Peptides against a protein of PDB entry 4QMF. Designs and how they scored, part 31

Target 1, 175 residues: chain A of PDB entry 4QMF
Amino acid sequence: ESSFMTLFPKYRESYLKTIWNDVTRALDKHNIACVLDLVEGSMTVKTTRKTYDPAIILKARDLIKLLARSVPFPQAVKILQDDMACDVIKIGNFVTNKERFVKRRQRLVGPNGNTLKALELLTKCYILVQGNTVSAMGPFKGLKEVRRVVEDCMKNIHPIYHIKELMIKRELAKR

## One batch from the design tools (peptide; made by RFdiffusion4, then SolubleMPNN)

Design b1_p12_5_s2 (from b1_p12_5, 7 letters changed)
Fold by OpenDDE base, seed 4:
Structure b1_p12_5_s2 (fold): chain B 175 residues (1-175), chain A 12 residues (1-12)
Amino acid sequence: as target 1 above (175 residues)
Amino acid sequence: MEVDLSELLSKL
């Protein structure tokens, strides 16, 4: 038997309550049990005797991790697909100055979200910048690129540099 | 791609 638990911030409680039946239904298809503990502020996933694929519990773990980091359910549930991976990138530790942190985090999003959208397109990932984390979902190669761009951004390397580089590489690969 | 990446980049 395998079990994983994740804590979620209080501001997610209302949303998680709203979608928990959908979470349960999605996990039931794989015979994974789940529990939402509103007192502790935790989500738990567990294998059952009927769980056929032991690896699915790891995806369930990732699901609750993503949900805890504000990824909406319709997107987060895609993690249960075999070809989908995720990463939760902690960005809060790169800069101690709050204003600098906010500024660098905003660079990831860019004007009208265009920077983030460009990065999503180039990496074929979903990317959510929220709080002290960046959540990403997609292919492993794309996730690796996202992590690089995100961490470099927090290290004061503007995302546009990487975006242009990725674009050039993409164009060259088509030739 | 559904979105023109070049156009998007021009807005950055």
Scores: peptide ipSAE 0.052, ipTM 0.751, DockQ to the pose 0.087
Fold by OpenDDE base, seed 5:
Structure b1_p12_5_s2 (fold): chain B 175 residues (1-175), chain A 12 residues (1-12)
Amino acid sequence: as target 1 above (175 residues)
Amino acid sequence: MEVDLSELLSKL
C-alpha cells in the first residue's frame, strides 16, 4: 500500500476543514483513503485494498499538495483527470532582498491581473501566485512554458517578453 | 477565448 503526506500552513486550516468532506467524496470514487490531521497540520492520502488503479495515488498526492498551496478545491480536484498535470514552483529563493522579491512577484500578476491572465490564456493553464510559490495546472507543454516565465521573472526578465514571444508563436501556428 | 489578447496586451 502507498501513502503520501503533505504539511499545510496554519492559515489554511479553517478552509481545509470546510472542504474536507468534498475531498473525501472525490477520493472515495477511486477508493483512496484520506486523513486531515489538525494537530500535526497535515493531509494524508493512501491506497486501500479496493484501489483499482494504483497510479491514482500519485494524482491524490498532487491534490493535497495543491490544496496546501491555497488552490481552491473546485480547481484542485481537476488534477484527478487523466489529461491534467500540475506544478508547484518555488519562487522564494531567487532573491534575498524582500522588496525586490515582492516587486518581481508583482510583475507576474501585473496591473489588474492582466499579465497573469494573458499568460493563463496563452499556456491554457490555471496559475495561482501565492506567497513563496506559484501553482499551475494544465497540459504539460503549457506547464513547461509557465515555469520558464515564472523563473525568468524572478531572474529579472519581465514576463511581457515571453508573452510577446508566445503571441508570435500562436500566430505562426495558425498558418 | 474569454478575452481578446490584443486588447489585453495593450493594457500591459
Scores: peptide ipSAE 0.044, ipTM 0.743, DockQ to the pose 0.089
Fold by OpenDDE base, seed 1:
Structure b1_p12_5_s2 (fold): chain B 175 residues (1-175), chain A 12 residues (1-12)
Amino acid sequence: as target 1 above (175 residues)
Amino acid sequence: MEVDLSELLSKL
C-alpha cells in the first residue's frame, strides 16, 4: 500500500474540516482512503486493496498538497482529472529582504489582479499566490511557463515582459 | 466570460 502525508498550517484547519467530507467523497470514487488529523495538523491519502488505478494515489497526493497551500477544494479536486497537472513553486528564498519579497510577490498579482489574470489566460493555468508559494494547475506546458515567470519575477524580471512575449507567441500561432 | 487579453494588457 502507498501512503502520502502533508502538513497544513493552523489557519487552514477550519476550512479543511468544512470540506473534508467532500474530499472523502471525491477520493472514495477511486477507492483512495484519506485521513484528516487535526491534532498533528496533517492530511493523509492511502491506497486500499480496492484501488484499481495505481497512478491515482499520486494525484491524491497532489490534491492534499494543493489544499495545504490554500487552494480551494472546487479547484484542487480538478487535479484528479487525467489532463490536469500541478506545481507548487517556492518563492520565499529568492530574496532575504522582506520588503523586497513582498514587492516582487505583488508584481505577480499586479493592479487589480490583472497581471495574474493575464498570465492565467495565456498559460491556461489556475494560479494562486499565497504566502511563500505559488500554486498552479493546468497543462504541463503552461505550468512550465508559469514557473519561469514566477521565478524570474522573484529574480527581479518583471512579469509584464513575459506576458508580452506570451501574447506575441499566441498571436503568431493563430496565423 | 471571454476576457480580452489586449484590454488586460493595456491596464498593466
Scores: peptide ipSAE 0.052, ipTM 0.745, DockQ to the pose 0.085
Fold by OpenDDE base, seed 3:
Structure b1_p12_5_s2 (fold): chain B 175 residues (1-175), chain A 12 residues (1-12)
Amino acid sequence: as target 1 above (175 residues)
Amino acid sequence: MEVDLSELLSKL
């Protein structure tokens, strides 16, 4: 039997309590057991004797990882689908200066969230910027593109450069 | 796509 655990921050506790019955129901369909530990601040998923697909436990691991990073349940639960992958990109260690970090992180979002929305559309991914991580869900090719844009942004390459490049590539692919 | 990509890009 396989088991995976992830810790979550205290500010996430109230939300996780409210949706945990839904998490349990979603995982029960795959015969995956789960535990929410409010004392430790952890989520655990584990296979059971009835688990049939060995790959589903890895998706359950990813589910709790996404939930811990503030992805809402209706979005995070899509990771259980066969065609859906995810990535959690650590962005906190690219820049030592806090003000520079905040400024570069804000560039990913842009005015009224338009930069982020454009990137989501072009990559066919869901993207959430939270704290020191960026969570993304979508096709593998799209996730690879998101990681490149996010990391380059932290290295002081503005996302608009990549958005223009992705736009050109999209137009060329239609012909 | 709920939002037209061309319209969104024009606002960047």
Scores: peptide ipSAE 0.041, ipTM 0.735, DockQ to the pose 0.082

Design b1_p12_5_s3 (from b1_p12_5, 5 letters changed)
Fold by OpenDDE base, seed 2:
Structure b1_p12_5_s3 (fold): chain B 175 residues (1-175), chain A 12 residues (1-12)
Amino acid sequence: as target 1 above (175 residues)
Amino acid sequence: MEVDMSELLSEL
């Protein structure tokens, strides 16, 4: 039997407690067992003898990974769909200076969240910027684009340049 | 989600 565990930060505990019954119900449909350990601050998913598709455990792994990174359950649970992929992009290691990090992270969001919204639309992804990570969900092609833009932003390439590029590519694809 | 991309870009 296969199992995966992820740790979650303390500030996430209250939320995870409130939605854990929903997590359990969603995973039960696939005969995946799950455990919330509040003492350790961990979530565990594991296959059972009744698990029909052994590959679903990988999606369950991704589910708890997303939940640990502040993705809300109604969005995170979509990872169990066959056509949905995800990525958790660590952004905290690109810049040592905290103020520079915060400024670059804010550029991903932009004024009124418009930069992030534009990126979500162009890549057909859900994107959440939280703490030292960016969580994304969507098609593989879109996720690849998101990772590029996010990492380049942390490397001081403004997202607007990539957004313009993606807009042009989108218009060309409609022809 | 119908967003005018031109408006979004103008606000950046």
Scores: peptide ipSAE 0.035, ipTM 0.667, DockQ to the pose 0.092
Fold by OpenDDE base, seed 1:
Structure b1_p12_5_s3 (fold): chain B 175 residues (1-175), chain A 12 residues (1-12)
Amino acid sequence: as target 1 above (175 residues)
Amino acid sequence: MEVDMSELLSEL
């Protein structure tokens, strides 16, 4: 039997406790077992003797990973769909200066969240900027683009440059 | 709803 575990931060405990029955129900459809350990602060998913699709355990692994990084359940559960992939991008290690980090992270969001919304639309991804990570969900091609933009932003390349490029590419593809 | 990307860029 295959199993995967992820730790979650203390501030996530209350939410995870609230939605765990929904997690269990979603995974039960695939005969994947799950455990929420509030003492350790961990989530575990595991195959059972009734698990038919061996690949679904990897999606279950990704589900708990996303939940640990503050992705809401109604969005995170979409990872169980065949056409959905995800990425958790670590952004906390690109700069040592806290103020510089905060400034660059804020550029990903932009005024009124418009930069992030534009990136989501162009890549057909869901994107959540939280703490030291960016969580993304969507098609593999879109995720690759998101990671590039996010990492470049932390390297002081403004997201608008990539957004303009993606817009031009989209317009050219419609012709 | 087709988001007008030109308007979005003007706000960036």
Scores: peptide ipSAE 0.035, ipTM 0.660, DockQ to the pose 0.086
Fold by OpenDDE base, seed 5:
Structure b1_p12_5_s3 (fold): chain B 175 residues (1-175), chain A 12 residues (1-12)
Amino acid sequence: as target 1 above (175 residues)
Amino acid sequence: MEVDMSELLSEL
């Protein structure tokens, strides 16, 4: 039997308690067991004797990883779909200066979130910027593009450069 | 989504 555990920060506890019955129901359809440990601050998923597809445990692992990074349940649960992938990009280690980190992270979002929305549209991904991580969900091609833009942004390459490039590529593909 | 791609393209 396979098992995976993920720790979550204290500020997520109240939300996770609220949605845990929904998590249980979603995983029960695949005969995956799950446990929320409020003392340790952890989520665990595990196969059972009734688990038909052993590969679904990897998607369950990804589900709890996304939930730990503040992705809402209605979005995170889509990871159980066969065509859906995810990525959790750590951004906190690119810059030691806190002010510079905050400034570069804000560039990913942009005014009124427009930069982020443009990137989501062009890559066909869901993207959440939270704390020291960026969580993304979507097709593998889109996820690769998101990671490139996010990491380059932390390396002081403005996202608008990549957005313009993606827009041009999209127009060329229509011809 | 709230982003108008046609508007963004016109600015390129």
Scores: peptide ipSAE 0.027, ipTM 0.646, DockQ to the pose 0.129
Fold by OpenDDE base, seed 3:
Structure b1_p12_5_s3 (fold): chain B 175 residues (1-175), chain A 12 residues (1-12)
Amino acid sequence: as target 1 above (175 residues)
Amino acid sequence: MEVDMSELLSEL
């Protein structure tokens, strides 16, 4: 039997408590057991004797990872679908200066979230910027592009340059 | 998903 655990921050506890019955129900369909430990601040998923698909436990692992990083349940649960992948991009170690970090992270979002929305559209991904991570869900090709844009942004390459490139590629693909 | 790209395009 396989088991995976992830820790979550204290500010996430209230939300996780409210949706945990839904998490349990979603995983029960695949015969995956789960535990929410409020003392430790952890989520655990594990196979059972009735687990049929060995690959589903890896998706369950990804589910709790996404939930720990503030992805809402209705979005995070889509990871259990065969055609859906995810990535959690660590952005906190690219820049040592806190003000520079915050400024570069804000560039990913842009005015009224327009930069992020454009990137989501062009990559066909869901993207959430939270703390020291960016969580993304979508097709592998799209996820690869998201990671490139996010990491380059932290390296002081403005997302708008990549967005322009993706827009051109999209127009060419329609012809 | 509907995105207004007009503002972004103006900055390119």
Scores: peptide ipSAE 0.033, ipTM 0.681, DockQ to the pose 0.099

Design b1_p12_5_s4 (from b1_p12_5, 6 letters changed)
Fold by OpenDDE base, seed 4:
Structure b1_p12_5_s4 (fold): chain B 175 residues (1-175), chain A 12 residues (1-12)
Amino acid sequence: as target 1 above (175 residues)
Amino acid sequence: MEVDLSELLSEL
């Protein structure tokens, strides 16, 4: 038997309550049990005697991790698909100055979200910038690229540099 | 995602 638990911030409580029946239904298809603890502020997933695929519990773990980091359920639930991976990138510890942190985090989003959209397109990932984390979902190759861009951004390397590079590489690969 | 990447990049 395997079990995983994740804590979630208080501001997610209302939303998680709203969608928890959907979470339960999605996990029931795989015979994974789940519990939402509003007192502790935690989500738990567990294998059952009926769990056939032992690897699905790891995806369930990732599901609750994504939900805890503000990824909406319709997107987060896609992690249960075999071809989908995720990454939760902690960005809060790269810089101590709050204003600098906010500025660098905003660079990931860019004007009208265009920087983020461009990065999503180039990496074929979903990307959510929220709080002290960036959550990403997609292919492993894309996730690796996202992590590089995100971390470099927090290290004061503007995302546009990587976006241009990725664009050039993409065009070259088509030839 | 069916967004024109070139258009997005032009706005950066």
Scores: peptide ipSAE 0.036, ipTM 0.713, DockQ to the pose 0.088
Fold by OpenDDE base, seed 3:
Structure b1_p12_5_s4 (fold): chain B 175 residues (1-175), chain A 12 residues (1-12)
Amino acid sequence: as target 1 above (175 residues)
Amino acid sequence: MEVDLSELLSEL
């Protein structure tokens, strides 16, 4: 039997309590057991004797990882689908200066969230910027593009450069 | 896609 655990921050506790019955129901369909530990601040998923697909436990691992990083349940639960992948990109260690970090992180979002929305559309991914991580869900090709844009942004390459490149590539692919 | 990409890009 396989088991995976992830810790979550205290500010996430109230939300996780409210949706945990839905998490349990979603995982029960795959015969995956789960536990929410409010004392430790952890989520655990584990296979059972009735688990049929060995790959589903890895998706359950990814589910709790996404939930811990503030992805809402209706979005995070889509990771259980066969065609859906995810990535959690650590961005906190690219820049030592806090003000520079915040400024570069804000560039990913842009005015009224338009930069982020454009990137989501072009990559066909869901993207959430939270704290020291960026969570993304979508096709593998799109996830690779998101990681490149996010990391380059932290290295002081503005996302607009990549957005323009992705637009050109999209237009060329339609012909 | 609920939002037209062309419209969104015009606002960037």
Scores: peptide ipSAE 0.035, ipTM 0.692, DockQ to the pose 0.082
Fold by OpenDDE base, seed 5:
Structure b1_p12_5_s4 (fold): chain B 175 residues (1-175), chain A 12 residues (1-12)
Amino acid sequence: as target 1 above (175 residues)
Amino acid sequence: MEVDLSELLSEL
């Protein structure tokens, strides 16, 4: 039997309590057991004797990882679909100066969130910028592009450069 | 995601 555990920050406790019955129901369809431990501040998923597909436990692992990083349940649960992948990109260690970190993180979002929306459209991914991580969900090709843009942004390459590049590539693909 | 990319880019 396989088991995976993920810790979550205290500020997520109230939300996770609210949606945990929905998590249980979604995983029960695949005969995956789950536990929310409020004392430790952890989520656990595990296979059972009735689990038919052993690979689904890896998707369950990803589900609790996404939930721990503030992804809402209606979006996070899509990870259980066969064609859906995810990535959690740690951005907190690229810059030691807090002000510089905040400024570069804000560039990913842009005015009125337009930079982020453009990136989501071009990569066909869902993207959430929260705290010291960026969570993304979508096709593998799109996820690779998102990681590149996010990491380069933390390295002081403005996202607009990559957005322009992706637009050009999209236009060329239509021919 | 029904947003016009051209309009979004003009606002960047």
Scores: peptide ipSAE 0.033, ipTM 0.701, DockQ to the pose 0.090; fails the geometry check
Fold by OpenDDE base, seed 1:
Structure b1_p12_5_s4 (fold): chain B 175 residues (1-175), chain A 12 residues (1-12)
Amino acid sequence: as target 1 above (175 residues)
Amino acid sequence: MEVDLSELLSEL
């Protein structure tokens, strides 16, 4: 039997308690068992003797990983779909200065969230900027683009540069 | 909702 565990921060506890029945129901369809440990602050997913698809456990692993990083359940559960992939991009270690970190992270969001929305549309990904990570869900090609933009932003390359590039590429592909 | 990317870029 395969098993995966992830820890979650304390501030997620109340939310995870609220949605855990929905998590259980979603995973039961695939005969994946799950456990929420509120004492340890962990989520666990496990194959069972009835698990038919061996690959689904990896998607279940990704589900709890996304939930731990503040992705809401209605979005995170989409990871169980065959055409959906995810990435959790660590951004906290690119700069040591806190103010510089906050400033660069804010550039990913932009005014009124427009930078992030543009990036989501162009990559066909869901993107959540939270704490020291960026969580993304979507097609593999889109995820690769998101990671590049996010990491470059933390390296002081403004996201607008990549967004303009992606827009040009999109227009060229329509011709 | 179809978001106009050109409009979004103009606001950046």
Scores: peptide ipSAE 0.038, ipTM 0.698, DockQ to the pose 0.086; fails the geometry check

Design b1_p12_6_s2 (from b1_p12_6 with E1M F3V T6S)
Fold by OpenDDE base, seed 5:
Structure b1_p12_6_s2 (fold): chain B 175 residues (1-175), chain A 12 residues (1-12)
Amino acid sequence: as target 1 above (175 residues)
Amino acid sequence: MEVDMSELLEKL
């Protein structure tokens, strides 16, 4: 039998307690067991003797990973669906200067969140910028583009450049 | 979504 564990930050505890019954119910449909440990600050998922699809445990692993990184449950639970992938991009180590980090992270979001919304639309992904990570969910091709834009942004390449390029590619594909 | 792609394309 297989098991996976992830740690979560203290500020996430209250929310996770609130939705854990929903997590349990969603995983029960696949005969995956789960445990929320408030002392350690961890979530665990594991297969049981009744688990039919052995691959679902990997999706359960991804579910708790997303939840630990502030993705809300109604979005995170979609990872259990077929053809849905995810990525958690660590952005905290690209720059040492805090002010520079905050400025570059803000560029991903843009005024009124419009930059992020444009990127979500063009890649067909859900994207959440939170703390030192960017969480994304969607098709594999879209996720690859999201990671490229996010990492390049932390390397001081403005997202608008990539958005323009993606828009051009989209228009050309319609012809 | 709240983004008008046509308008964005014209502005870019």
Scores: peptide ipSAE 0.037, ipTM 0.716, DockQ to the pose 0.138
Fold by OpenDDE base, seed 1:
Structure b1_p12_6_s2 (fold): chain B 175 residues (1-175), chain A 12 residues (1-12)
Amino acid sequence: as target 1 above (175 residues)
Amino acid sequence: MEVDMSELLEKL
């Protein structure tokens, strides 16, 4: 029997309580058991004797990981689909200065969220910038690109540079 | 630094 647990921040508790029945229902379809522990502040997923696909537990692990990082359930649950991958990119350790961190993180979003929207479109990923992490969901190629842009942004390479490059590459690929 | 992405988005 395989089991995975993730901790979640206190501010996420109310939301997780609200959607946990939906989580349970989604995982029940795959015979994966789940537990929400409000005392510890944890989510656990477990295989059962009825779990047919052993690989689904890894997706369940990713589901609770995404939920812990503020990804909303309707998006996070898509991780259970075969063609969907995810990445949780830690961004909090690239810059020690808080103001610089906030500024660089804001560059990922950009005015009216347009920078993030462009990046999502170009990489075919869902991207959520929250706290000290960036959560992304999509194809592996897109996820690799997202991670590069996100980390480079925290290293003071403006996302617009990569967006322009991705646009050029996209145009070249159409030929 | 503020970057206007509106024109770029229209090209996507």
Scores: peptide ipSAE 0.047, ipTM 0.752, DockQ to the pose 0.496
Fold by OpenDDE base, seed 2:
Structure b1_p12_6_s2 (fold): chain B 175 residues (1-175), chain A 12 residues (1-12)
Amino acid sequence: as target 1 above (175 residues)
Amino acid sequence: MEVDMSELLEKL
């Protein structure tokens, strides 16, 4: 038996309660058991004797990890698909100054969210910037690019530099 | 520094 547990912040509790039946139904299709503990503030996923593919537990682990980081269920549940990968990038430890952190995080989003939208389109990833983490879902190659841009942004390299580079690469790949 | 991304998005 394999089991994984993830803690979630208190502000996420109400949402998780509302969607937990949907989580259970999605995991039941793979014979993965799940538990929402409101006292501890945790989600747990477990294999059962009926689990056919033992590797699906790793995707279930990723599902609860994404849900804990504010990814909405309709998006997070896509992680159970074979071709879908994810990454949760911790951004809170790159900068000690709170104001500098907020400014750099805002650069990643950009005016009207345009910087983030451009990055999503170029990498073919879903990207959510929330609190001290950036959650991303998509192809492995795209996720690698997202992590680079996000981490470099927190290191004071403006995302527009990477976006321009990705645009050039995309144009070259179409010829 | 605010960067105008509107032109960039139009090209995507």
Scores: peptide ipSAE 0.049, ipTM 0.751, DockQ to the pose 0.529
Fold by OpenDDE base, seed 3:
Structure b1_p12_6_s2 (fold): chain B 175 residues (1-175), chain A 12 residues (1-12)
Amino acid sequence: as target 1 above (175 residues)
Amino acid sequence: MEVDMSELLEKL
């Protein structure tokens, strides 16, 4: 049997406790066992003798990874679907200056979250900016585009340039 | 720098 574990920050504990029965139910459908350890602050997923699809454990691994990074359960659980992929993009190591980091991260969100909303629509991805990571869920093509925009933003390339490019590509694809 | 995305969103 295979197992995967992820740590979660203390501020997620109350939420994870609240939704853990739902996590268990979702994974039970695939005969994946799970454990929430409140002392260690960890989540674990495990295959069982009844696990039929060997690939589902990797999706379960991704589920707990997303939950640890503040993705809400109703969104995170979609990772168990065959057509859904995810990415966790580390953004904390692109700049050393904290104020510069915060400013560039805020550019990704934009006024009233409109920049992020536009990027979600154009890539057909869910995107959550939290702390030193950006979590994304969607098709592989969309995830590749999200990673490029996010990393370039941290390299001081404003997201608007990529948004405009994606809009042009979308219009061309409709022909 | 803040960019107004309202016009872009309306086109989506």
Scores: peptide ipSAE 0.049, ipTM 0.759, DockQ to the pose 0.546

